# Peptides against a protein of PDB entry 3B8E, part 29

Target 1, 230 residues: chain A of PDB entry 3B8E
Amino acid sequence: PFLIFIIANIPLPLGTVTILCIDLGTDMVPAISLAYEQAESDIMKRQPRNPKTDKLVNEQLISMAYGQIGMIQALGGFFTYFVILAENGFLPIHLLGLRVNWDDRWINDVEDSYGQQWTYEQRKIVEFTCHTPFFVTIVVVQWADLVICKTRRNSVFQQGMKNKILIFGLFEETALAAFLSYCPGMGVALRMYPLKPTWWFCAFPYSLLIFVYDEVRKLIIRRRPGGWVE

## One batch from the design tools (peptide; made by RFdiffusion4, then SolubleMPNN)

Design b1_p10_7_s2 (from b1_p10_7, 6 letters changed)
Fold by OpenDDE base, seed 2:
Structure b1_p10_7_s2 (fold): chain B 230 residues (1-230), chain A 10 residues (1-10)
Amino acid sequence: as target 1 above (230 residues)
Amino acid sequence: LLKEALEAIL
């Protein structure tokens, strides 16, 4: 999100406060819950890693986490962002380079894609209206991300949903996301304006895509051990 | 203040 904000000079898609709510709020219990996950059924049949040659964090793990899954998550968030701005008169192409004028408090006549002029205060309301749905979108895609992280090779259907702490984490992050989105005063305290319930569904295709992608990846690994996908 | 500072830097 932040890299695209700098490179494309678009209005801020996700606020710093919302990022902190993800990293320190919604993701903490889910991340801790993975420590309580049951070992995969074949773990004792695998050779121990060589501590001299095999890194805990390798290029394949970085590629999977940031290059593949993280990119799908970011695309989901940006999809929600662009839809909200388009509904308010700002088409995606018009947002490119707009940040400089958008963030200038002395410019009160920034035009949208339809020639309507927007004051600084009106623009900031629309910007902050994007932050909460982007945050919720990340939570929804994190459901799939957490579930796929239960295993490295086995299907989630083979592993099952036996980790009660992980199930609790999924409910906790969802409840926290709802609280931060709808509790009175959050707009003032966190600049998290309330969202329409329909915005929760914008991320569902991306959450499903993450899940299907990883299950297919794991299926390929099981059928072709030692392949380039591993 | 931290929020304002971050918003000024960003």
Scores: peptide ipSAE 0.007, ipTM 0.459, DockQ to the pose 0.026
Fold by OpenDDE base, seed 1:
Structure b1_p10_7_s2 (fold): chain B 230 residues (1-230), chain A 10 residues (1-10)
Amino acid sequence: as target 1 above (230 residues)
Amino acid sequence: LLKEALEAIL
């Protein structure tokens, strides 16, 4: 997210506070819950990792986490961001290079794509209105990310949803996201303005995409062991 | 403040 903010000079899509709420709030319990996951049914058919040659974090894991899933998550967040700004009169092309004027408090006549002038205060309201849905979008795609992390090779349908701590984590992160989004005063305290309930659904296609993508990946690995997809 | 600081540096 931040790289696109720098490169494209767009209004800030996700605030520092919202990032902290993800990293320290919504992600911790879900991540811990994976320690309680049952072993995959085929685990005894796999050779043990060689601790001298095999890294715990390998290029394949980095590629999967950052290059694939992380990119889909970022696309989901940016999709929500661009939709909200477009609904407020700022088309995606118009946002390119707009940051300098957007963040200048002395410029009160920034035009949208339709020629409407926006004061600094109005621009900050719409910016902070984007931060909360972006945050919620990340939580919704994290549901899929957490579920796919239950297994490396087996389908989630083979593994099942027996980990009660993981299920609790999914509810906890969702409840925390709802609390941060709708609790009075969060706009002042965290610069997180309330979002319409419809924005929760904006991420669902991306969450489904992550899930389907990983299930297909795992299916390929099961059918073609030793492929580049592992 | 951190946002403004980051925006000022970047």
Scores: peptide ipSAE 0.007, ipTM 0.451, DockQ to the pose 0.024
Fold by OpenDDE base, seed 3:
Structure b1_p10_7_s2 (fold): chain B 230 residues (1-230), chain A 10 residues (1-10)
Amino acid sequence: as target 1 above (230 residues)
Amino acid sequence: LLKEALEAIL
């Protein structure tokens, strides 16, 4: 979010406090739950890691986490952001470079894509209205991310959903996301304004895309061991 | 105070 905010000079897509709610709130229990996942059926067919040469965090993991899945998650969040702003009169092309005027409290006549003027207060309401749906979008795509992280090679259908702690984590992060989104005072405390229930569905295509993408990747790995996809 | 602290961080 912040990188695109700086590079494209768009209105802030996701607040700092909201990011902390993701990193420290919604993601903690899901991440811990992965430690309780059942070993893959082929684990004993793999050579043990050499602690001197093999890194725990390798290039493959970074490429998968940040270069593939993380990019799809970011696209999902930004899609939600652009849809909300477009529904409020700001088309994506109009947002480029708009930050300077958007964040200026002395400019009360910022025009949208339709020539409507927006006061500073109105703009900040719309900005903070984007933060909650962006946050919820991240949680929804994290459902798929958590599920795909259960295994390296086996399909989720082969592994199954036997990890009760992971299932609990999915419910916990969703309940926490709902609490942070709808609890009275969160607009003041976290700058998270309540979202329409329909915004929860905005990320579903991206969550499905993540899941399908990883299942296809794992299928390729199973069919072609030692390939460049592994 | 929390509001001011949050406004300083935001």
Scores: peptide ipSAE 0.009, ipTM 0.479, DockQ to the pose 0.032
Fold by OpenDDE base, seed 5:
Structure b1_p10_7_s2 (fold): chain B 230 residues (1-230), chain A 10 residues (1-10)
Amino acid sequence: as target 1 above (230 residues)
Amino acid sequence: LLKEALEAIL
């Protein structure tokens, strides 16, 4: 979010508070739950890693986490952001370079794509109205991310959903996201304004895309062992 | 706990 905020000079898509709520709230229990996942059925058929040459965090893991899945997650969040702003009169092209005037409290006549003028207060309400749906979008795509992390090679359908701690984590992160989004006072305390329930569904195509992408990747690995996809 | 901490800081 911050990189695009700086490069494109757009209104802030996701606040620092919402990022902290992801990193320290919704992601913790899910991440811990992976420690309790059952080993894949074929793990003993694989050679052990060489501790001198094979890093735990390698280029492949970085590519998967940041270059593939992380990019799909970011696209989901930004999609929600652009849709909300477009519904409020700010088309994506109009947002480019708008940050300077958007964040200026003394400018109360910032025009949208339709010539409507927006006060500083109105603009900040719209900005914070984007933060909560962006946060929720990240939680929804994290469902898929967590599920795909259960296995490296086997399909999730082969592994199954037997990890009760992981299932608990999925419910916990969702309940926490709902709490932070809808609890009275969150707008004042966290600048997290309530979102329409329909915004939860905006991320579903991206969550499905992550899941399908990883299952296809794993299928390719199983059919062509030793390929560049592995 | 995070919420309470954030409410105290903000």
Scores: peptide ipSAE 0.012, ipTM 0.500, DockQ to the pose 0.042

Design b1_p10_7_s3 (from b1_p10_7, 6 letters changed)
Fold by OpenDDE base, seed 2:
Order: structure tokens, then sequence, then C-alpha cells
Structure b1_p10_7_s3 (fold): chain B 230 residues (1-230), chain A 10 residues (1-10)
């Protein structure tokens, strides 16, 4: 989000406060829950990692986590962002380079894609209206991300949902997301304006995409051990 | 405050 904000000079898609709520709020319990995951059924049939040659975090893991899954997560968030701005008159192409005028409080006549003029206050309301749905989109995509992180090779259907702490984490992050989105005063305290319940479903295709992508990847690994996708 | 600071730096 932040890199695209700088490179494309678009209105801020996700606030710093909302990023902190993800990193320190919704992600903590889910991440801790992975430490309690049951070992994969074949783990004791594998040779021990060589500490001198095999890195714990290798290029393949970084590519999978940040390059593949992280990009799908970001695309989900940006999709929600662009839909909200388009519904308010700002088409995606019009947002490119708009940040300078958008953030200038002395410019009260910024035109949308339809020639409607927007005051600074109106623009900031629309910007902050994007932050909460982007945040919720990340939480919904994280459901799939957390579930796929249970295993490296086995299907989630082979592993099962036996980790009660992980299940608790999924409920906790969802409850926290609902609390931050709908609790009175969050718009003032955190610049998180309430969202329509329909926005929760905007991320579902991306969550499903992550899940299907990883299950297909794991299926390929099981059929072709030592392949380039491992 | 953090958002305002970010807007001021960028």
Amino acid sequence: as target 1 above (230 residues)
Amino acid sequence: LLEDALEAIL
C-alpha cells in the first residue's frame, strides 16, 4: 500500500493507524497460534535441515510469503479502495498524481472524474471511508493466509482444523475487526469510519484465490517432490 | 498524529 501511495501519488489507501491495528492487533494471536500447530505427518521422514547450508528463511519462502501471497493480499485491498473511490466519482486513472492536490487543504475545488468539485473536508471523509474497508479486506484475506500457513506440503484437508488456538485466533481477529469498524467513536479516535456490511464480501474472491492457489501449489509439491514450486 | 506527520513528510 505505502509503496504504491508514493510511486503513483494516489490518495492514501490505508492509514498508518489501520496498519498498526493489523500488525499489532489482528495478526498477533493468529501468528502465535501457528506455534501450536501439529507437525505434518511426514516431517519425521524428512532429513534434518543442515544449519550450514539450509537457511530457515530461504528465497522460496520469501517469494511465497511476500512476492505471491502478499501481492494477492495487496491487490484485494486496492480493489476495495478503487471501488469505493469510483463509487464516489474518482475513477482509478484520475487518482494517478492526484495526491498533491488531494492533501492540500487550501485547494477546495479538486474535480472528480465527472467534473464535480470536492472540498478538502469532503475528500478526507472519502479517504478515511477507504481505510476501514481496506483493513477489513486484509482481515478476510488473512483468514485464508493463516489457514494455508498450517502446512508446507500437506493439504489443509489432510491436516485438519485441530488447532484450537488457531480457531480462536480466527474468531479474535474477526471480532476485533468488527469492534474497530463499528464501535462508536472509532471514526474520531482511529479515523476508522463504519462500513456497510456488504464490504466484508468484497475480499472473499481474493481469500478463495489464495486458498485455491496454495492448495494447488501443495498438490504439485506432493506429486513432484523437489520441484521448483517447493 | 502519525498520519499528519506522514502527510507533512511526503
Scores: peptide ipSAE 0.012, ipTM 0.543, DockQ to the pose 0.025
Fold by OpenDDE base, seed 4:
Structure b1_p10_7_s3 (fold): chain B 230 residues (1-230), chain A 10 residues (1-10)
Amino acid sequence: as target 1 above (230 residues)
Amino acid sequence: LLEDALEAIL
């Protein structure tokens, strides 16, 4: 999010508070829950990792985490962001380079794509209206991310959902997301304005895409051991 | 308020 904010000079898609709520709030319990995941059924049939040659974090893992899944997550967030701004009169093309004028408190006549003028206060309301749905979008795609992280090779359907701590983590992050989104005063305290319940569904296609993508990847690994997708 | 506080620290 922040890289695109800098490169494209768009209005801030995700606030610092929302980032902290992701990194320290919603993602911590789910991440810890993975330590309690049941070993994959074939783990004892695999050769032990060579600690001299096999890194715990290798290029393949980085590529998968940041280059693939992380990009799909970012696309999901940005999709929600662009939809909200478009519904408020700001088409995606119009957002390019708009940040400078958007963040200027003295400019109260920033035009949208339809020639409507927006005051600084109105612009900040719509910006903060984007932060909450972006955050919720990340939580929804994190459901898929957490579920796919249960295994490296086995399908989630083979592994099952037996990790009670992981299930608790999914409920906790969702409850926290709902609390931060709908609790009175969050707009003032966290600049997280309430979102329409419909915005929760905007991320579902991306969450499904992550899940399907990883299941297909794992299927390929199972069918073609030693492939480039490992 | 929290964001303003964080921005003031950052």
Scores: peptide ipSAE 0.023, ipTM 0.636, DockQ to the pose 0.030; fails the geometry check
Fold by OpenDDE base, seed 3:
Structure b1_p10_7_s3 (fold): chain B 230 residues (1-230), chain A 10 residues (1-10)
Amino acid sequence: as target 1 above (230 residues)
Amino acid sequence: LLEDALEAIL
């Protein structure tokens, strides 16, 4: 989010506090839960890792995590952000370069795409209104991300959902996200204003896309071992 | 103070 905020000079999509809530709040239990995942059925058919040559974090993992899944997650978050701002009168094209005037407290007549003027306070309300749905969007796409991380090669349907700690993690992160989004005072404490329940569904297409994409990837790997996709 | 700190980091 911050890279696009800086490069495109758009209003801040996701606050620092909300990022900390993701990294330290919602993601911790899910990440730990992966340590308790059952080994894949073919694990003993794979050669042992050479600790001298094979990295735990390799280019393939970085490419998958940041280059593919992370980009889809970011697109999901930004989609939610752009939809909210568009519903409030700010079309995506109008947001480009708007940050300078948006963040200026002395400018109280920033026009939206329809010629409506927005005070500084009104703009900040809309900005902080975007932070919570962006956060929730990340949590919803993380459901798919966590589920696909259960396996490297097998389908989730082959592996099953037997990891009770992972299932607990999915409920915990969702409950925490709901708490942070709707608890009184979170708007002041975390700049997380309450979101309409409909915003929870905005990320579902992206969550499904992540899941389908990875299942297709795994299917290709199973059909063509040693391919460039592996 | 938190807002000022956030604005300084942001």
Scores: peptide ipSAE 0.015, ipTM 0.585, DockQ to the pose 0.028
Fold by OpenDDE base, seed 5:
Structure b1_p10_7_s3 (fold): chain B 230 residues (1-230), chain A 10 residues (1-10)
Amino acid sequence: as target 1 above (230 residues)
Amino acid sequence: LLEDALEAIL
């Protein structure tokens, strides 16, 4: 989010408070739950890792986590952001370079794509209205991310959903996301304004894409051991 | 406060 915010000079897509709510709130229990995941059925058939040559964090893992899955997650969040701003009169092309005027408290006549003028207060309400759906979008794509992280090679359908702590984590992160989104006073306390229930569904295609992509990747690995996808 | 600080730095 911040890289595109700086490079494209767009209004802030995701606030620091919402990022902290992800990193310290919604992600903690899900991440801990992975420690309780059952070993894959083929783990004892694999050769032991050579601790001198085989890194725990390798280029393939970094590429998958940040370069592939992380990019799909970011695209999901930005999709939600652009849709909300477009619904409020700000088309994506108009957002490019708008940050300077958007964040200026003394400019009260920033025009949208339709020539409507927006005060600083109105602009900040719209910006903060984007933060909550972006946050919820991240939570929804994290459902898929957490589920795909259950296994390295086997399909999730082979592993199953037996980890009760992981299931609890999925409910906890969703309940926390709902609490932060809809609890009275969160708009004042965290600048997280309530979102329409329909915004929860905007991330579903991306969540499905993550899941399908990883299952296809794992299928390729199983069919072609020693490929570049490992 | 952190947003205000970011606005002040940026």
Scores: peptide ipSAE 0.017, ipTM 0.564, DockQ to the pose 0.024

Design b1_p10_7_s4 (from b1_p10_7, 6 letters changed)
Fold by OpenDDE base, seed 3:
Structure b1_p10_7_s4 (fold): chain B 230 residues (1-230), chain A 10 residues (1-10)
Amino acid sequence: as target 1 above (230 residues)
Amino acid sequence: LLKDALEAIL
């Protein structure tokens, strides 16, 4: 989010505080839960890792985590952001370069795509209104990310959902996200304004896409061991 | 955490 904010000069999609709420709040229990996942059925058929040559974090993991899944998650967040701003009169093309005027408190006549003028305070309300749905979008796509992280090769349907700590983590992160989104005073404390319940569903297509994408990837790996996808 | 941090930066 912040890189695109700088490069495209768009209004801030996700606040620093909301980022911290993801990194330190919603993701901690889910991440810890993966340590309790049952080993895959084929784990004993794999050669042991050589600690001298094989990295725990390899290029494949980085490519999957950041290059594939992370990009889909970012697209989901930005989709939600653009939809909210479009519903408030700011079409995506109009947002390009708008940051300079958007963040200037002395400019109170910034026009939207329909010629409506927006005061600084009105613009900041809309900006902070985007932060909460973006945050929730990340949590919703993280459901899929956590579930796909259960296995490297097996389908989730082969592995099953037996990890009770992971299931607890999914509920915990969702409950925490709801708390941060709707608790009174969060708009002042965290710049997280309450979102309409409909915004929770905005990320569902992306969450499904992540899940289907990884299941297809795992299917290819199972059918063609040692392929470039592995 | 690093994944999340990078996703947050993106």
Scores: peptide ipSAE 0.019, ipTM 0.557, DockQ to the pose 0.033; fails the geometry check
Fold by OpenDDE base, seed 2:
Structure b1_p10_7_s4 (fold): chain B 230 residues (1-230), chain A 10 residues (1-10)
Amino acid sequence: as target 1 above (230 residues)
Amino acid sequence: LLKDALEAIL
């Protein structure tokens, strides 16, 4: 999000407070829950990692986590962002380079894609209206991300949902997301304005995409051990 | 204030 904000000079898609709520709020219990996951059925059939040659975090893991799954997560968030701004008169192409004028409080006549002029206050309301749905989009996509992280090779259907702490984490992050989105005063305290319930569904295609992508990846690994996909 | 400071740095 932040890199695209700088490179494309678009209005801020996700606020710093919302990022902190993800990293320190919604993600903590889910991440801890993975420590309690049951070992994969074939783990004891694998040779132990060589600490001298095999890195715990290798290029394949970084590519999977940040390069593949992280990019799908970011695309989901940006999709929600662009839809909200388009519904308010700002088409995606018009947002490129707009940040300079958008963030200037002395410019009160910024035009949208339809020639409507927007005051600074109106623009900031729309910007902050994007932050909460982007945050919720990340939480919904993280449901799939957490579930796929249960295993490296086995299907989630082979592993099952036996980790009660992980199940609790999924409920906790969802409840926290709902609390931060709808609790009175969050707009003032966190600049997280309430969102329509329909925005929760905007991320579902991306969540499904992550799940299907990883299950297909794992299926390929099981059929072709030692392949480039592992 | 902290938010404004973070927004100014970022």
Scores: peptide ipSAE 0.014, ipTM 0.513, DockQ to the pose 0.027
Fold by OpenDDE base, seed 1:
Structure b1_p10_7_s4 (fold): chain B 230 residues (1-230), chain A 10 residues (1-10)
Amino acid sequence: as target 1 above (230 residues)
Amino acid sequence: LLKDALEAIL
């Protein structure tokens, strides 16, 4: 998200406060819950990792986490961001290079794609209106991310949803996201304005895409061991 | 404030 903000000079898509709410709020309990996951049914058929040669975090894991899933998550967030700004009169192409004027408090006549002038205050309301749905989008795609992290090779349908702590984590992160989004005063305290309930659904296609993508990946690994996708 | 500070630096 931040890289595109710098490269494209667009209005800030996700605030630092919302990032902190993800990293310190919504992600902690879900991540801890994975420690309580049951071993995959085939674990006793696998050779043990060599602690001296095999890194816990390898290039394949980094590629999967950041290069694949992380990119889909970022695309989901940016999709939500662009949709919200477009609904407010700012088409994606018009946002390119707009940051400098957008963030200037002395410019009160920034035009949207339809020639409507926006004051600094109005622009910041729209910007902060994007932050909350972006945050919620990340939470929704994290549901899929957490679920796919239950297994490396087996399908989630083979593993099942027996980890009660993981299920609790999914509810906790969702409840926290709802609290941060809708609690009175969060607009002032966290610059997180309330989102329309419809914005929760904006991420669902991306969450489903992550899930399907990983299940297909795992299916390929099971059928073609030693492939480049492993 | 931290957001505004970071946005001012960046």
Scores: peptide ipSAE 0.014, ipTM 0.518, DockQ to the pose 0.026
Fold by OpenDDE base, seed 5:
Order: structure tokens, then sequence, then C-alpha cells
Structure b1_p10_7_s4 (fold): chain B 230 residues (1-230), chain A 10 residues (1-10)
């Protein structure tokens, strides 16, 4: 979000507070839960890693985590952001370069794509109205991310959902997201304004895409061991 | 955390 904010000079899509709520709030319990996941059924058929040559974090892991799954997550968040701004009169093309005027408190006549003028206060309400749905979008795509991280090679359907701590983590992050989104005073305390319940569903296609993508990847690995996809 | 930070940056 912040790189695109700088490069495209768009209004801030995700606030610092919401980022901290993801990194320290919603992701912590889910990440810890993976330590309690059962080993894959075929793990003992694999050779031990060479500690000198085989890194725990390799280029394949980085490519999968940041280059593939992370990009789908970011796309989901930005989709939600652009939809909200478009519903408020700001089409995606109009947002390019708008940041300078958007963040200027002395400009109270910023025009939207339809010629409607927006005061600084109105613009900031719309900006912060984007932050909460973006945050919720990240939580929804994290459901899929957490579930796919249960295994490297086996399907999630082969592994099953037996890790109770992981299930707890999914409920915890969802409950925390709901609390931060709907608790009275969060608009003042965290600048997280309440979102319409319909915005929770905006991320579902992306969550499903992550899940399907990883299951297809794992299927390819199982059918073609030692391929570049492994 | 780093993934989320990178996603937050992106």
Amino acid sequence: as target 1 above (230 residues)
Amino acid sequence: LLKDALEAIL
C-alpha cells in the first residue's frame, strides 16, 4: 500500500495504525499456531536438508510468500480501496497524483470525478473509511494464507483441519477484526470507522483465489516431483 | 510480519 501511495501519489490506502493492528494483532496468533501443525505424512520419505546449503528461507519460499501470495493479498486490498473511492465519486484514474491536494488542509474544494467539491474533513473521512475495509480484506485473505501454510506438498484436504490452535487463531483474528471495526470509539481512538457488513465479502474471491492457487501448485508438485514449482 | 510489512508498504 505505501509504495503505491508514494509512486502513484494516491490517497493513503492503509493507515499506520491499521498496519500495526495486522502485524501485532491479527497475524500473531495465527503465525504461532503453525508451530503446532502436524508433520506431513510423507516428510520421512524426504532426505534431511543440508544445513550448509539448504536455507530455511529460500528463494522459492520468498517467491511464494511475497511474489505470489502477497501480491494477491495486495490486489485484494487495493480492489476494496478503489471500489470504496469510486462509490464516493473518485474513479481510479482521478486518484493518480491527487495526494498532494488531498492531504492539503487549506484546499477545501478538491473535485471528484463528477465535479463535486470535497472539504478536507470530508476527504479524510473517506480516506479513513477505506482503511477499515482494507484491514478487513487483509484478514479475510489471511484465512486462506494461514490454511495453505499448513502443508508444503500435501493438499489441505489430505492434512485436514485438526490443529485446534490454528482454528482458534482464525476465530481470534476475525473477532479482533470485528471488534476494531465496530466497537464504539474506534473511529476516534484508531481512526477506524465502521464498515458496512457487505465489505467483508469483497475479499472472498481473493481468499478463494489464494486457496485454489496453492492447491493447484501443490497438485503440480505431487505430480511432478523435483520441478521448478517445488 | 515482514510479509505484512511488505504488503503494508505495497
Scores: peptide ipSAE 0.020, ipTM 0.566, DockQ to the pose 0.033; fails the geometry check

